Peptides against a protein of PDB entry 7Q4I. Designs and how they scored, part 39

Target 1, 281 residues: chain A of PDB entry 7Q4I
Amino acid sequence: HENSTIAERLYSEVRVLCWIMTNPSNHQKKARHVKRTWGKRCNKLIFMSSAKDDELDAVALPVGEGRNNLWGKTKEAYKYIYEHHINDADWFLKADDDTYTIVENMRYMLYPYSPETPVYFGCKFKPYVKQGYMSGGAGYVLSREAVRRFVVEALPNPKLCKSDNSGAEDVEIGKCLQNVNVLAGDSRDSNGRGRFFPFVPEHHLIPSHTDKKFWYWQYIFYKTDEGLDCCSDNAISFHYVSPNQMYVLDYLIYHLRPYGIINTPDALPNKLAVGELMPEI

## One batch from the design tools (peptide; made by RFdiffusion4, then SolubleMPNN)

Design b1_p11_6_s4 (from b1_p11_6, 9 letters changed)
Fold by OpenDDE base, seed 1:
Structure b1_p11_6_s4 (fold): chain B 281 residues (1-281), chain A 11 residues (1-11)
Amino acid sequence: as target 1 above (281 residues)
Amino acid sequence: DIEDRGYKYRN
């Protein structure tokens, strides 16, 4: 017994295409578990690979495999999306095959924004790109206009976007997007808590889990803490989630309930004009 | 281990 009226409304009004970065060796090991869990809550789900798989709905992109080809795969993935699916959704999420996403929470974050606003969201890192870039593992979501600018304006220009396929894909797309004035948005909730996370929940929730010299603390764009206050009640994504953990998370988030506790959702914010962002916290 | 994963996937 539950009331999903608002979630159903947002499913219709905030359409999300999710593309999953994967490879043929992970189709059965990882990707199919995304499809059987959180991926089913996307409006459209596509697996970007180097081999076609009709059962998985995997697309064979014209790229090689390996870490040195991730940037190439990202470019080809968005080219494919722009050519075939640009009007099938309003927002376009990149996630890895070991990323878990609560799509309803992402729709909530995106609701006030126009898909014609050139903006993208994720876990923002500060090095290499002036406005910041979004962590690849945590997943990042582009507006329809951001995809258009990336594919039509950035990719064809070697001065704006790296032409070869090497490099860190998240940094490279961040550079390209900045060069075409796609804004790196702030995905934090109204309390200043993050929503996109590049590690598993345990690593963010447990204080002093890492050394203070750990790279993450130097990379994170916004000041953050560990513990329960690290993460929004409406968190969107976690990375390095094993296939088994995806099923556990699905159960905990969508099935397990503490009897007698009823959550009343906050009212939806007013919609923003094209080009307008939420105020900084 | 978070440290190992972080170092493996960082630039």
Scores: peptide ipSAE 0.047, ipTM 0.785, DockQ to the pose 0.535
Fold by OpenDDE base, seed 2:
Structure b1_p11_6_s4 (fold): chain B 281 residues (1-281), chain A 11 residues (1-11)
Amino acid sequence: as target 1 above (281 residues)
Amino acid sequence: DIEDRGYKYRN
């Protein structure tokens, strides 16, 4: 009933390793539901924790737990990836255990880019980092070259990358990546609509859900609107998605169909040269 | 409250 030829092509040509930020207390409560839903569509799925879990495929990183250890965990996670998995994928996605990702849409966005281009994508915020940084909760994806630069060039240099394990992990990695000339890409679609979202769909889709003073509107790098035009038809991620809602989203996105409506995908864009970005919208 | 649920409050 389905024609997934293009999706299968992109699965092969745009390989994505997804690493999930989690902890032992969330292995069963949250992480396993990622594995049973959107995580199964990654080329490789790894759960980064402080304890090993063979059933989950969780890695025990040498870090403590808690919000003040997220940056430490991120550094160790990418060190682990670089050491063991740098050739297992072209792109490397960080997501939380309450992030939902439509991996096919991410592959579509990434298709024209070379993994040797030092670039990363996500929901771009404007504070703290000049070029912006990607929201941790929405998830962010690094090219293979970006991972190399982060681990090999940035992490060993305390002038380029914070050596302490405390701090906002998304801001800190954003600082590090900027310092090694990894570009903060524009993940918006051709209509200027966002693809990575730091909240659940409801919070973005419903007009006037928040007032103008809500911090998000001051943090967002690109101008955005609420309502149906808030989000790309090819949206990639949402955050604060409960375990149950992950299954709901899986059903809605991959199973539920309005009879008689057929979507024809746009043609794939031309591939970019190494170092080249898509034209500005 | 979504105001307190922002990711900046999780770090």
Scores: peptide ipSAE 0.047, ipTM 0.787, DockQ to the pose 0.499
Fold by OpenDDE base, seed 4:
Parts: sequence; structure tokens; C-alpha cells
Structure b1_p11_6_s4 (fold): chain B 281 residues (1-281), chain A 11 residues (1-11)
Amino acid sequence: as target 1 above (281 residues)
Amino acid sequence: DIEDRGYKYRN
């Protein structure tokens, strides 16, 4: 037996459209497993591809495939969302087909924010973009206003947003969003623990998994630790999650329970005004 | 370079 009253409330009040970056070769290998696990907890789930797939709910965007086309696909994905789905949700999550997301935790993080606030969240990296940008692999979530500004104000202006489809998609969207004053939010919890992660839990939880020369430590915007203190109890996403691991995570998070332990959720914070962010830690 | 490495491991 479970009491999901608060989760159900947030499901209705913090509507999330999840779009999954995928390609035709991964429809069956990866994307369908997203649909069968965490993706079902999104208010709307769309797979952005280069080929239509009615079984998967995949959209054929007018882009090529390959890592060098990810930026182009991202632009087309958000254009598609803006044209067809901008009012279907309050928040718009980009995730890869090997990203696992605990959508309830994302709704909890987003709850105080107005979707009309130009803000986006994810795993913030510090290079290339002054305010930082969000790691593509960890997934990032834009407010409705952020999507509007990106599509309507940034994309049409080559001075604000790269017209070419090449480049690191997460860096490029970060540049575009900064140029239209979409704020790079702080997704850390009240204890300063991260919520969006560009690797699997094991890579973050195990101390000294990587040395300090690893690129991640040079990229991370906020100081972070390894071990159990690496990750929020309300963590939102992990990357490089295999299809099999998605089902494992689903079981561990939503089914497996330690008998006799009941968690009481923290009270929801007060809602913020439009344009207001949570105080810095 | 580090940028290429970063892109490789996060995209």
C-alpha cells in the first residue's frame, strides 16, 4: 500500500513534457525501455527522432543522425514542442534515451517556480557559458517561458543563437538561453547535494572512482563530493543507464522497500513570484 | 582536447 496523494497533486500542478533524444536505430534498443519505465511518469512523453514510430510515439524531425547533428535536433525538437505542445505542460525536459529520471523528484524541485519564469535546470557546467550551462547527458528542464524565449527570440537571431547544426548541443543551447536572459538555475537541494547527474549512480557514489584530472571535475559548476553525500535523496536523473538498468532502477525506487521504514516528505516550499529564484545556498 | 572529451562523455 502506498500514499501518493502529494505525488498526484504535483503531477497535476507541475506538468512535465519529456522529450527523449533518440534515433531510429535506438527505438527498440533503448527508447522503448524509457517508455516502459520512467517515461510513463511524465505528463507527456515524446521521442524526437529522424523517423516516425507510432508505437513509440516518435516524431520525425527534419534532421540528420549522428552526434554532430544533436544541436540541430535539439533546435528542431523545441521548435516542434513550441508549435504543438507549448501549452501541454509547464516544464519541458530534455533527456537522452539512456537517461533515467525520477520525475516526482523533478516536480518537487520545480514546484516553487513559475513556469513563466525564464529558467532552466540540470547539472550545471561552468565552461564556455558565463552563467553556466546544463549537461546534455544529465538532462535539463526548461520552463515554458524558457522554451518560448529559446524558440521565438533566440533561434531566429544568429547573433543570439548558432545557426549551424554543429557543436555540442548542451553548450549551444546554454549560450542561446543566456543570450535571452533565461537563467541557469541551481538544482541542488537544501543540503547542497546535486539532483542531475551525467553518469550512473555508481560513478558518483563510489569515492575516488575518478581522479581529479577527470574532465568532470573541471566542468562541474558547483563544488561536489563523491560518496553518499554526492547525491540528493531527491535526485532527479542519471545518465548512461542501460536498458536493463532502467528496469532495475524502477524496481529499486518504486517497488523495493525496507520493511518498517516509512518516509515522511518534507513540506512543500512557498511558491515564488514570476522571475524569482530560490536563494543561493 | 578537454572539450572533445567532455562532449564525448555527456552527449
Scores: peptide ipSAE 0.045, ipTM 0.779, DockQ to the pose 0.210
Fold by OpenDDE base, seed 5:
Structure b1_p11_6_s4 (fold): chain B 281 residues (1-281), chain A 11 residues (1-11)
Amino acid sequence: as target 1 above (281 residues)
Amino acid sequence: DIEDRGYKYRN
């Protein structure tokens, strides 16, 4: 037996729609395994593809496939969400079909924020965008107001958002969101540890896994280190997670327990006013 | 490998 009272409360009060970037060739190979693991903990789960799949709940967006069209797919995905699902959730998460997310930890991070605050969270990178942008692979989450501004104010204006479908989707949405004053939030916990990660846990936890010339260290917005202190105890996402690893992570996080150790959750923080962010660390 | 997937080479 377990006590999930607080998690159930947050499930109701911090509603999350998760949309998964996928393609027809990955419906069975990857996307299905998201649906059978962490995706079932979202309030709403939608797979954004170029072909409809009723078993998966995949939507056929009017886009082509390939890395050269990911920005186009992102734009159409959020247009679809705004038209059909903007009131189905408070927060809207983009993830890849090889991203793993601990949704309860994301709800905990988002709890104090108003969904009417124009803000989005993820693994913040510093190049190309002044305020930073969120890594596409780590997944990023927009408030309802951020989605509204993106779709209604930014997308229709070629001066604010790239009009064609090419380019790095995470950089392009970052530019677009900055242009409509959506804030790039700080996802770190109270100890300054990150929550969204663009690689698997092993790549972050093991010291000296990469050398200091590795691009990641030049891209991260906030100073961070490898090792156990790399990651929050309430980490939210990891990328490049294989289908088999998703089931392993589900077992380790939600089932496997060290007998005799009981974790007591921290008290929930005070809610913030609309437009207010958490204090800087 | 993560080295081949770097955003450094993005345009």
Scores: peptide ipSAE 0.046, ipTM 0.785, DockQ to the pose 0.527

Design b1_p11_7_s1 (from b1_p11_7, 6 letters changed)
Fold by OpenDDE base, seed 5:
Structure b1_p11_7_s1 (fold): chain B 281 residues (1-281), chain A 11 residues (1-11)
Amino acid sequence: as target 1 above (281 residues)
Amino acid sequence: YVPPEKIRPPE
């Protein structure tokens, strides 16, 4: 028998809308597998596309397809969310159709924060944006206030937010959010371990002979190493997860158990005031 | 757009 009382409480108190970046060619190949796995644990799940798909719950945004339009799609996605869904959740996660997310771990991280605090979380990178920006592939989560500021204050102003639909979407949203004083939060756990990851678990867990000149080590905002200490026990996301691997991860995380080992969850921290962040590690 | 060389580890 499984006791999910705390997870059920957090599902109610820390409501998450997940929107998935996809395109019509990936509705069947990738997006439907998100819906059949981790996406079902979101309070609301929406697929942002250029074509409507009622089976998938995909929205047709007024954008073109291709990597050069990802920024345009991100802007339109958040406009759509603000217009239709801003009160349906407290937190708003962007993920790709090959991102896997443990939503319960994200709720645990977000629990102390007010959704009225202008903050967002993810895998923080240091280039291009002074406070850093969150990796697009690892997924990033905005508070309700962050979404409001992005859509209402940043997007309408070309001086604050790029009007062109081209560019790296994660960098561009990072610039826009900084310009409206949305804080780039620290998603690390109490041991200083990361929670959002831009690669598959294998690439983070297994020490490679990768040169320290590899771009990732130059981009990561917080110092981190590969190996067993790379990742929080409460990790939230991984990227480049194939459809088959999503089902494997679902099985391993939610079904497979070592008999006789019972995890006792840590106590929830105290809630923070509006505008307050967790102390630096 | 982020080039593949900037989003994936070396093969």
Scores: peptide ipSAE 0.033, ipTM 0.732, DockQ to the pose 0.363
Fold by OpenDDE base, seed 4:
Parts: structure tokens; sequence; C-alpha cells
Structure b1_p11_7_s1 (fold): chain B 281 residues (1-281), chain A 11 residues (1-11)
């Protein structure tokens, strides 16, 4: 007994294509569970693999498997999207087959932005790329214009985008996107809390879970804390989510309710003009 | 270069 009117509106107005980074060995082990949980809330869901799977809706990209080929797979995935699906959505999410995403919260974050604005969002890291880059594991979402610029302007130019398939895929796409003036957006909420997370909720929510020397604290672009202030009430993604945890999260977020507590959604912000961003916090 | 081991488990 829920009122989903606003969520339904955003589903129509903020169309999201989700592509999932996977491989043939993970089709049944991981990817299937994405399809059965949060992936069903995408407007379009595609699994990018090296083998076709009609049951999963997996695409065989012309790439090898393994971590050294992730950048190659990312390039081919976005080429495939641009060729076949660029008009099927307004926003294009990359996620791993162990990423969990609350798509409604992503639509809420994206609502004010034009898909013709060259922007992308995720968990922003500060090294290697001046404007920052988005963590691959947390997932990142490109506007339609960002996809166009990436595929049409960046990929064909070795000076703008690495032609080799080696390297950290998230860093490499971050470099390419910066080189074509795709902006690394701020995904934090109005309280300055993050929305995209490169780890499971437990690792962010529990204070002192990691040592202060842990690389993550040096990589995050925006200062963040652990504990209750770590995460937006409208958090979008978590990484290293096991298949079983996906079902748990799906139950906790969409089914389990504390009796007598009613959530009232915040008002939608005003829409921005093309090229306009929300002020950073 | 960010080692993949820091970001996600091996495929």
Amino acid sequence: as target 1 above (281 residues)
Amino acid sequence: YVPPEKIRPPE
C-alpha cells in the first residue's frame, strides 16, 4: 500500500539505461541476481559480457575477459550503447555485477539536470584526473551528451582517450571525459552526504571500520565521515554486494516497513538549463 | 595508475 506517483513520474522523465559489467562465469552467479533485484527498476537493463546470453539479456562485446580488459570492455560497451540505445534513455549507468543501486534515488539526483548537459556522476576520486573521476565499483552515470562526447569525440582520438585496453577503467574513462569537457558532477545531497559508495553499507556506516591510512580516505574527492553522517538518506549505490545481500537490500529497502512511520518526499528542485550544474557543497 | 585490486575484486 504505497504511493509511487512521484517515483513513476521520475521513471518516465529521468530514463536510465543500466549496463552491468559482467563476464560469462558470472552470468548465473552474480548478474542474474542484479536482474532479479535492482536491475528491474532501470528503464533498460543490459549486461555487457564477452558471451551472449539471451536469458540474461547479455551482449557479447568483442573483448577479452579479466581485469586488464575492463577498460576495453567499457569502451566497447559505450560504443554499443551509442549505436543501439542512445535514444532509449537520458542517463547511462555503469555498474558492476556486485553493485547494488537504488535507481529511484539516482533519478532524484539527476532530475534537475539536462541529459544534454555533458556531465557524469558517481563516487568522485581526486587522484590522476584534475576534475576527479568516478569510482568504477560504486558505479557512475553519464548523461546522453556525455556518452555522445565519449564515443564520438574522445574514443576516436588517441590524444584524448587511451587506445590500449589496459589500465584502470574508471581512471581512463575519467581522463577521456575530462578531455572532452564532460564535467565530473557532485553527487552529494544537500547535507553534503555521499550517494555513491565503493563499499558495502557496513563499511561506511560503522565508525573506525578502516584505518585512517586506508587509501579510500586519500582518494575521495570530497571529505566524508564514517558513521551515520557517511551516507545520504537518498543513497544510490553500494559495491561488493553479494548476490544474497542484493535480495536482503531489496527486502529492506522496498518491502520491510516500520509500522506507523510515513515518509514524505522532499520537493523536487527546479530544473537546470543545459550546461548548468548544481553548486558544489 | 590505480591497481584494480584496490577498487574491486578480480573477475
Scores: peptide ipSAE 0.029, ipTM 0.718, DockQ to the pose 0.258; fails the geometry check
Fold by OpenDDE base, seed 2:
Structure b1_p11_7_s1 (fold): chain B 281 residues (1-281), chain A 11 residues (1-11)
Amino acid sequence: as target 1 above (281 residues)
Amino acid sequence: YVPPEKIRPPE
C-alpha cells in the first residue's frame, strides 16, 4: 500500500555512490551492518579498506590503518572512484562504518543541483577552512565535478592539497576542495534545520545540560538548536550509530507507520543551472 | 548512548 514513485524517480535521476570508510577489523563488526541497512539504498556501495573482502565488496587501498591514515585513505578512495566509478553516479558520499544515512532524503536535497556544479554538502564546520569544511563523521557528498577537481586538480598539486597522509581527514579535504573552488554548500532545509549530523539522534534531539563551551557549538558553521527543532524532517545522516541502532533506525524510518497518518511529499523544486546554488536560508 | 570519549573534536 506504499507509493514510492517519487523515491524511485529520484533513485534513477539522482544517482549516489556511497563509499564507506572502514578497516579489516570492522568488516564484520560494523561495515556488514551498513550493507544490510541503509547502504542497500545507494546506487553503488563500496567499502574502502586496507584489505579486500569479496563478500562485503571491500577494496584494499594502498594505505595503512589507524586514525592518522584516514586522510591517506580518503585520497586513495577518491582516486579509486575517479578511475573506476566516476560515471557510475552523479554524487559521491563518504560515510563512516558507524554513519547512518537516509539516502532518499539526500537525493531530495541534491535533486535541484547539477552534478557538474562544483559543490559538496554535509555538516559544515567553520574552523581551519575559510568557507568551512564538512564533518567527516556526519558524512559528506561531492558532486561528480567536485570529485574530478579534487582528484585531477587538487591532489597532484602540493600547494593546493596536502601530500602527506597525516592530518584531520575532513579538514584536509575541505582545504583541498576550497583551493579548487569547490563550494561548501548549505545542507539545511527550508526551515533552516540541519540534515547532516555528527552525532546520534538522541544527542541532537534531547536538550542536555551541555555546556555552551562544548566544542560543537564553536565548530558549527550555522546556528543550530537542540531539541525537536534541531533536525530536519528530511534529515540525511547521523554518526556514532551502533550496528544495532542501524537496524532500529531502518525499522523506524522504513517500516514503522502510525496508522491513519498519510505523509504527502512536497513538490520537487526546479532544477538549477550548472554552477547555480539554492539561496541560503 | 554514545560514550563521552567519542564526542570530541576531529583530530
Scores: peptide ipSAE 0.028, ipTM 0.702, DockQ to the pose 0.135; fails the geometry check
Fold by OpenDDE base, seed 3:
Structure b1_p11_7_s1 (fold): chain B 281 residues (1-281), chain A 11 residues (1-11)
Amino acid sequence: as target 1 above (281 residues)
Amino acid sequence: YVPPEKIRPPE
């Protein structure tokens, strides 16, 4: 028996629409397992594809498949969301079909922010975009206002947003969002620990003798350490999570409990005004 | 497009 009262409150007050980047070949192999695990905890779950799948709740976007079309798919996905679902949620998460998300931890991070604040969160990378951009694989979440600005102000203007469908999806949306003054937020917790992760937990938790020349260390916007101090106790996402690992994570996070250990959640912070951000660490 | 070597730790 557990008390989920606070989680239920946040479910109602911090509404999240999750859209999953997928393709027809992955509907059964990957996307279905998102739907059967962490995707159930979203207020709304939509799979963005090139083919309709009524069993999955997949939408056929007018885009081709392949990595060269990911930017096109992202643009069409947010256009679709804006047209059909902009009032169904306060926050709009993009995730891959191999991203695992602890939605409750995301709601906790988002709670103080107004959805009318033009902001988005994720694993911030420093190259290519002055304010940084959010890693595509780790998933990123836009406020309702950020979605509005992206779709209404950025997308129609080739000077603000790339009109063709080529390019790195996460970099291109990062450029577009910067150009309409959507702020790249700091998703770190109060201890300076990250919450969105572009790799599996094992890769972050285990100090790898990775060469300091590894691209990730050059890309991260905020300096982070490896090991147990790498990750927030309220971590939000991990990438490259296999379908089987999604079920394992679901079991470990939501079902497995050490007997006699009771977690007491921190108090919720005060809500911020529109346009206000948490202080940077 | 991101090469695998740019998105994954080395094996």
Scores: peptide ipSAE 0.028, ipTM 0.710, DockQ to the pose 0.344

Design b1_p11_7_s2 (from b1_p11_7, 6 letters changed)
Fold by OpenDDE base, seed 5:
Structure b1_p11_7_s2 (fold): chain B 281 residues (1-281), chain A 11 residues (1-11)
Amino acid sequence: as target 1 above (281 residues)
Amino acid sequence: YVPPEKWKPPD
């Protein structure tokens, strides 16, 4: 027996639309497993594809397939969201069809922020964009105002957003968002631990998994360590999660319990004003 | 386990 009163409150007050980057070849192989696991905890779940699939709730965007079209698909996905769904949520998460997300932990992080604040969160990287950009694989979440600025102010202007559909989608959206004064937020917890992760849990939790020359250590915006201190107790996302591992994670997080251990949640922080961010640690 | 080929940064 669980008490989900706070989680239910946050589900109502911090509404999240999740859109999943996928393609027709992955509808059955990957995307359906997102829908059957963590995706069911979003307020709204949409799969962005090049082909319609009514069973999956997949949308056919007017884009080609392949890695060289991911930026094009991201632009069309947010255009579609703005046109059809901008009032269906407060926050808009991009994830891949091999990203796993603990949506309750994301709602907890987002709770103090106004959706009218031009901000987005994820795993922040430092190259290419002055304020940083969010890793595409870890998933990133835009406020409603950030989506509005992206679609209405940035996308129509080739000087603000790349007009071609080629390029690294996460870098390109990062450049575009910076150009319309959408802030790259800090997603770390009060202990300085990360919440969005571009790899599987094993790669972050196990010390000395990679050497200091590994590209990730040069790309991370905030200093982080491996081991138990790598990751928040309220971690939000992991990438390269196989379909089978999604079901394992769902079981471990939501079903498996150590008998006699009761977790008491921390008090919710105060709400921030529009345009206000949490103090940096 | 993530294959090494997936450990590539953005271009």
Scores: peptide ipSAE 0.032, ipTM 0.737, DockQ to the pose 0.137
Fold by OpenDDE base, seed 3:
Structure b1_p11_7_s2 (fold): chain B 281 residues (1-281), chain A 11 residues (1-11)
Amino acid sequence: as target 1 above (281 residues)
Amino acid sequence: YVPPEKWKPPD
């Protein structure tokens, strides 16, 4: 038996809508496995596609498929959320259909922040956007105010937000959000360890898995290490997680326990005022 | 612009 009292409290106080980027060819192959694993821990789960699927709870957005249309799909997804679901949650997570998310850890990170603070979190990259942008693959989470600013202020203005559907989805939303003063937050823990990861755990945990010339090391906004110190004990997301790996992660995180070891959670931090951020480290 | 190939994990 487990005590989930704090997790249940955070589920109520830090409401998260998760939208999953998918396509019709992946509804059964990938998206359904998100629904059967980590997606069930979201307060609301929506699959954003180009075709409706009532079994999956997929929405047909008026967009084409393929990487060159991902920006278009992101714009339409947030428009849909703003129109139908803006009051159903406090925070709005974008994830891919091969992203795995520990939603409780995300709620813990978000707990001190006001959803009326114009902020978003993820794996921050430094190129193209002055304040940085969040990696699309690692997933990123917008506050309710960030969604409002994106949809109401940025999207209608071609000077603030790219009107066509082409480009790198994560870079383009990052530009739009910066242009409406949505802050690119620091998602690192108190030890300076990352929480959102654009690759599988193995790629981050194993030292020298990539060479020093790998693009990732030039893109990361904050200095990070490899190995066991790469990742927060409260890590939030990993990318390129296969359907089978999602079930493995669900088992390892939520079921498998070392007998005789009891985890005691840290105390919740104080709430921040609207517009206030945690200090960067 | 980030090409799809750039986002693939290393082999």
Scores: peptide ipSAE 0.030, ipTM 0.738, DockQ to the pose 0.475
Fold by OpenDDE base, seed 1:
Structure b1_p11_7_s2 (fold): chain B 281 residues (1-281), chain A 11 residues (1-11)
Amino acid sequence: as target 1 above (281 residues)
Amino acid sequence: YVPPEKWKPPD
């Protein structure tokens, strides 16, 4: 009873490789549930770990485990992608093993952009990086050109990109990308609503869940509100999603329907030229 | 709810 013609078109025209940040202790506990839910809607799905797992399609990167190695793992993950998979997709999403992603909504956001445009998207934060950087937990997506610039131009140069493996991975990649003129895009919809979220839906949808002194309100690049106006109708990601909640979200988004309500998708925007961004809103 | 320990900013 579904008409997926537009979604199928975007699946072909906006190819997404999703790589999942994980570790061996989370292969069965978390990563497997990503593979069984939203990860199956990626054009290619790879789990970046310190141990190989053939059932999961996990890659053993030459890095240690722990928070102090996340930047090292991100660098090695993108090196691996560039070497083996740069032509397998147009866009390259980083997500955690507790991030949930609506891949169709991401394809819709990305559709007008050329993958040869040096740009990346996510939940933009304002500290540490002048143009901003994308929250690691919300997930962030690089164009093919952004990956090329990161791996070929930034990583080999210690003046452009941090050579050691310490630091916050999302801040460090943000610095590197800025230094090679990869633009931090605006992922908001035409109504100014966010699409990438660093917490679960409940924490964004419920007003006054946190006080205004909570760090998040000092970090967000764009002014956002809590409540029903917090989030796009075409939201892309949420973080801190438990394995059980991934299956709940899959059911609610893809299976549960209010009988007699039909959603008609908006028309696709015109494609942009290489290097062109959507107008400011 | 997500435990407060998970609501840490980048280090």
Scores: peptide ipSAE 0.033, ipTM 0.742, DockQ to the pose 0.138
Fold by OpenDDE base, seed 2:
Structure b1_p11_7_s2 (fold): chain B 281 residues (1-281), chain A 11 residues (1-11)
Amino acid sequence: as target 1 above (281 residues)
Amino acid sequence: YVPPEKWKPPD
């Protein structure tokens, strides 16, 4: 009795490959739960690891494990995607194994954009990178052209992209992408509300959860509020989501319904030309 | 609850 016609259309027209940053110790503990929840709504789902896992569909990248190797893993992941999967999707989402994503909302945000536009989206932070960079934990999505530029133009050039495998992966990819003129897009909705979130819903929805000195308020690129107006009705991602919380979110978003309340989706916007962005809010 | 160590900015 649910009408998913528009969501099905967007599934076909806005193809998303999701790659999940994980490690062998988290294949069963975390990554499996991504696969069993939101990851099943991606057009393609790949787990990027240091060990192969055929049950999970995990790829063994030639990298070490640990936080200091995440940048190396990100580089190898996108190289792998470019070599094997660049035509399997239009958009390429990086997420952590504790990121939850509402893929339909991401498709809605991405719908007007051309995959040939050099752009990427996520929770934009302002430090380290002039145009900003996207929070690694909230997940970030590259257009096909952005992936091409990253792998073909940025990675081979040590002046454009860090050759060492150390560093904050989200900052480093942000630097590389800026250096090849991939635009850091604005992921906010028409009301100026964020869609990608580096924390769990509770931490964004509850007023006064953090003080004004909390680093996040200094890092966020766009002004944001806390409380019920913190988040778009079409929010895309949350981070630090436990495996159990993923199933809770799946239930709340896709199954639990308030009887007698019908949501009517807004009309889709017009498609943009290649290189064109949505107007600023 | 998210442990404080997870709430630190990038290095």
Scores: peptide ipSAE 0.032, ipTM 0.738, DockQ to the pose 0.141

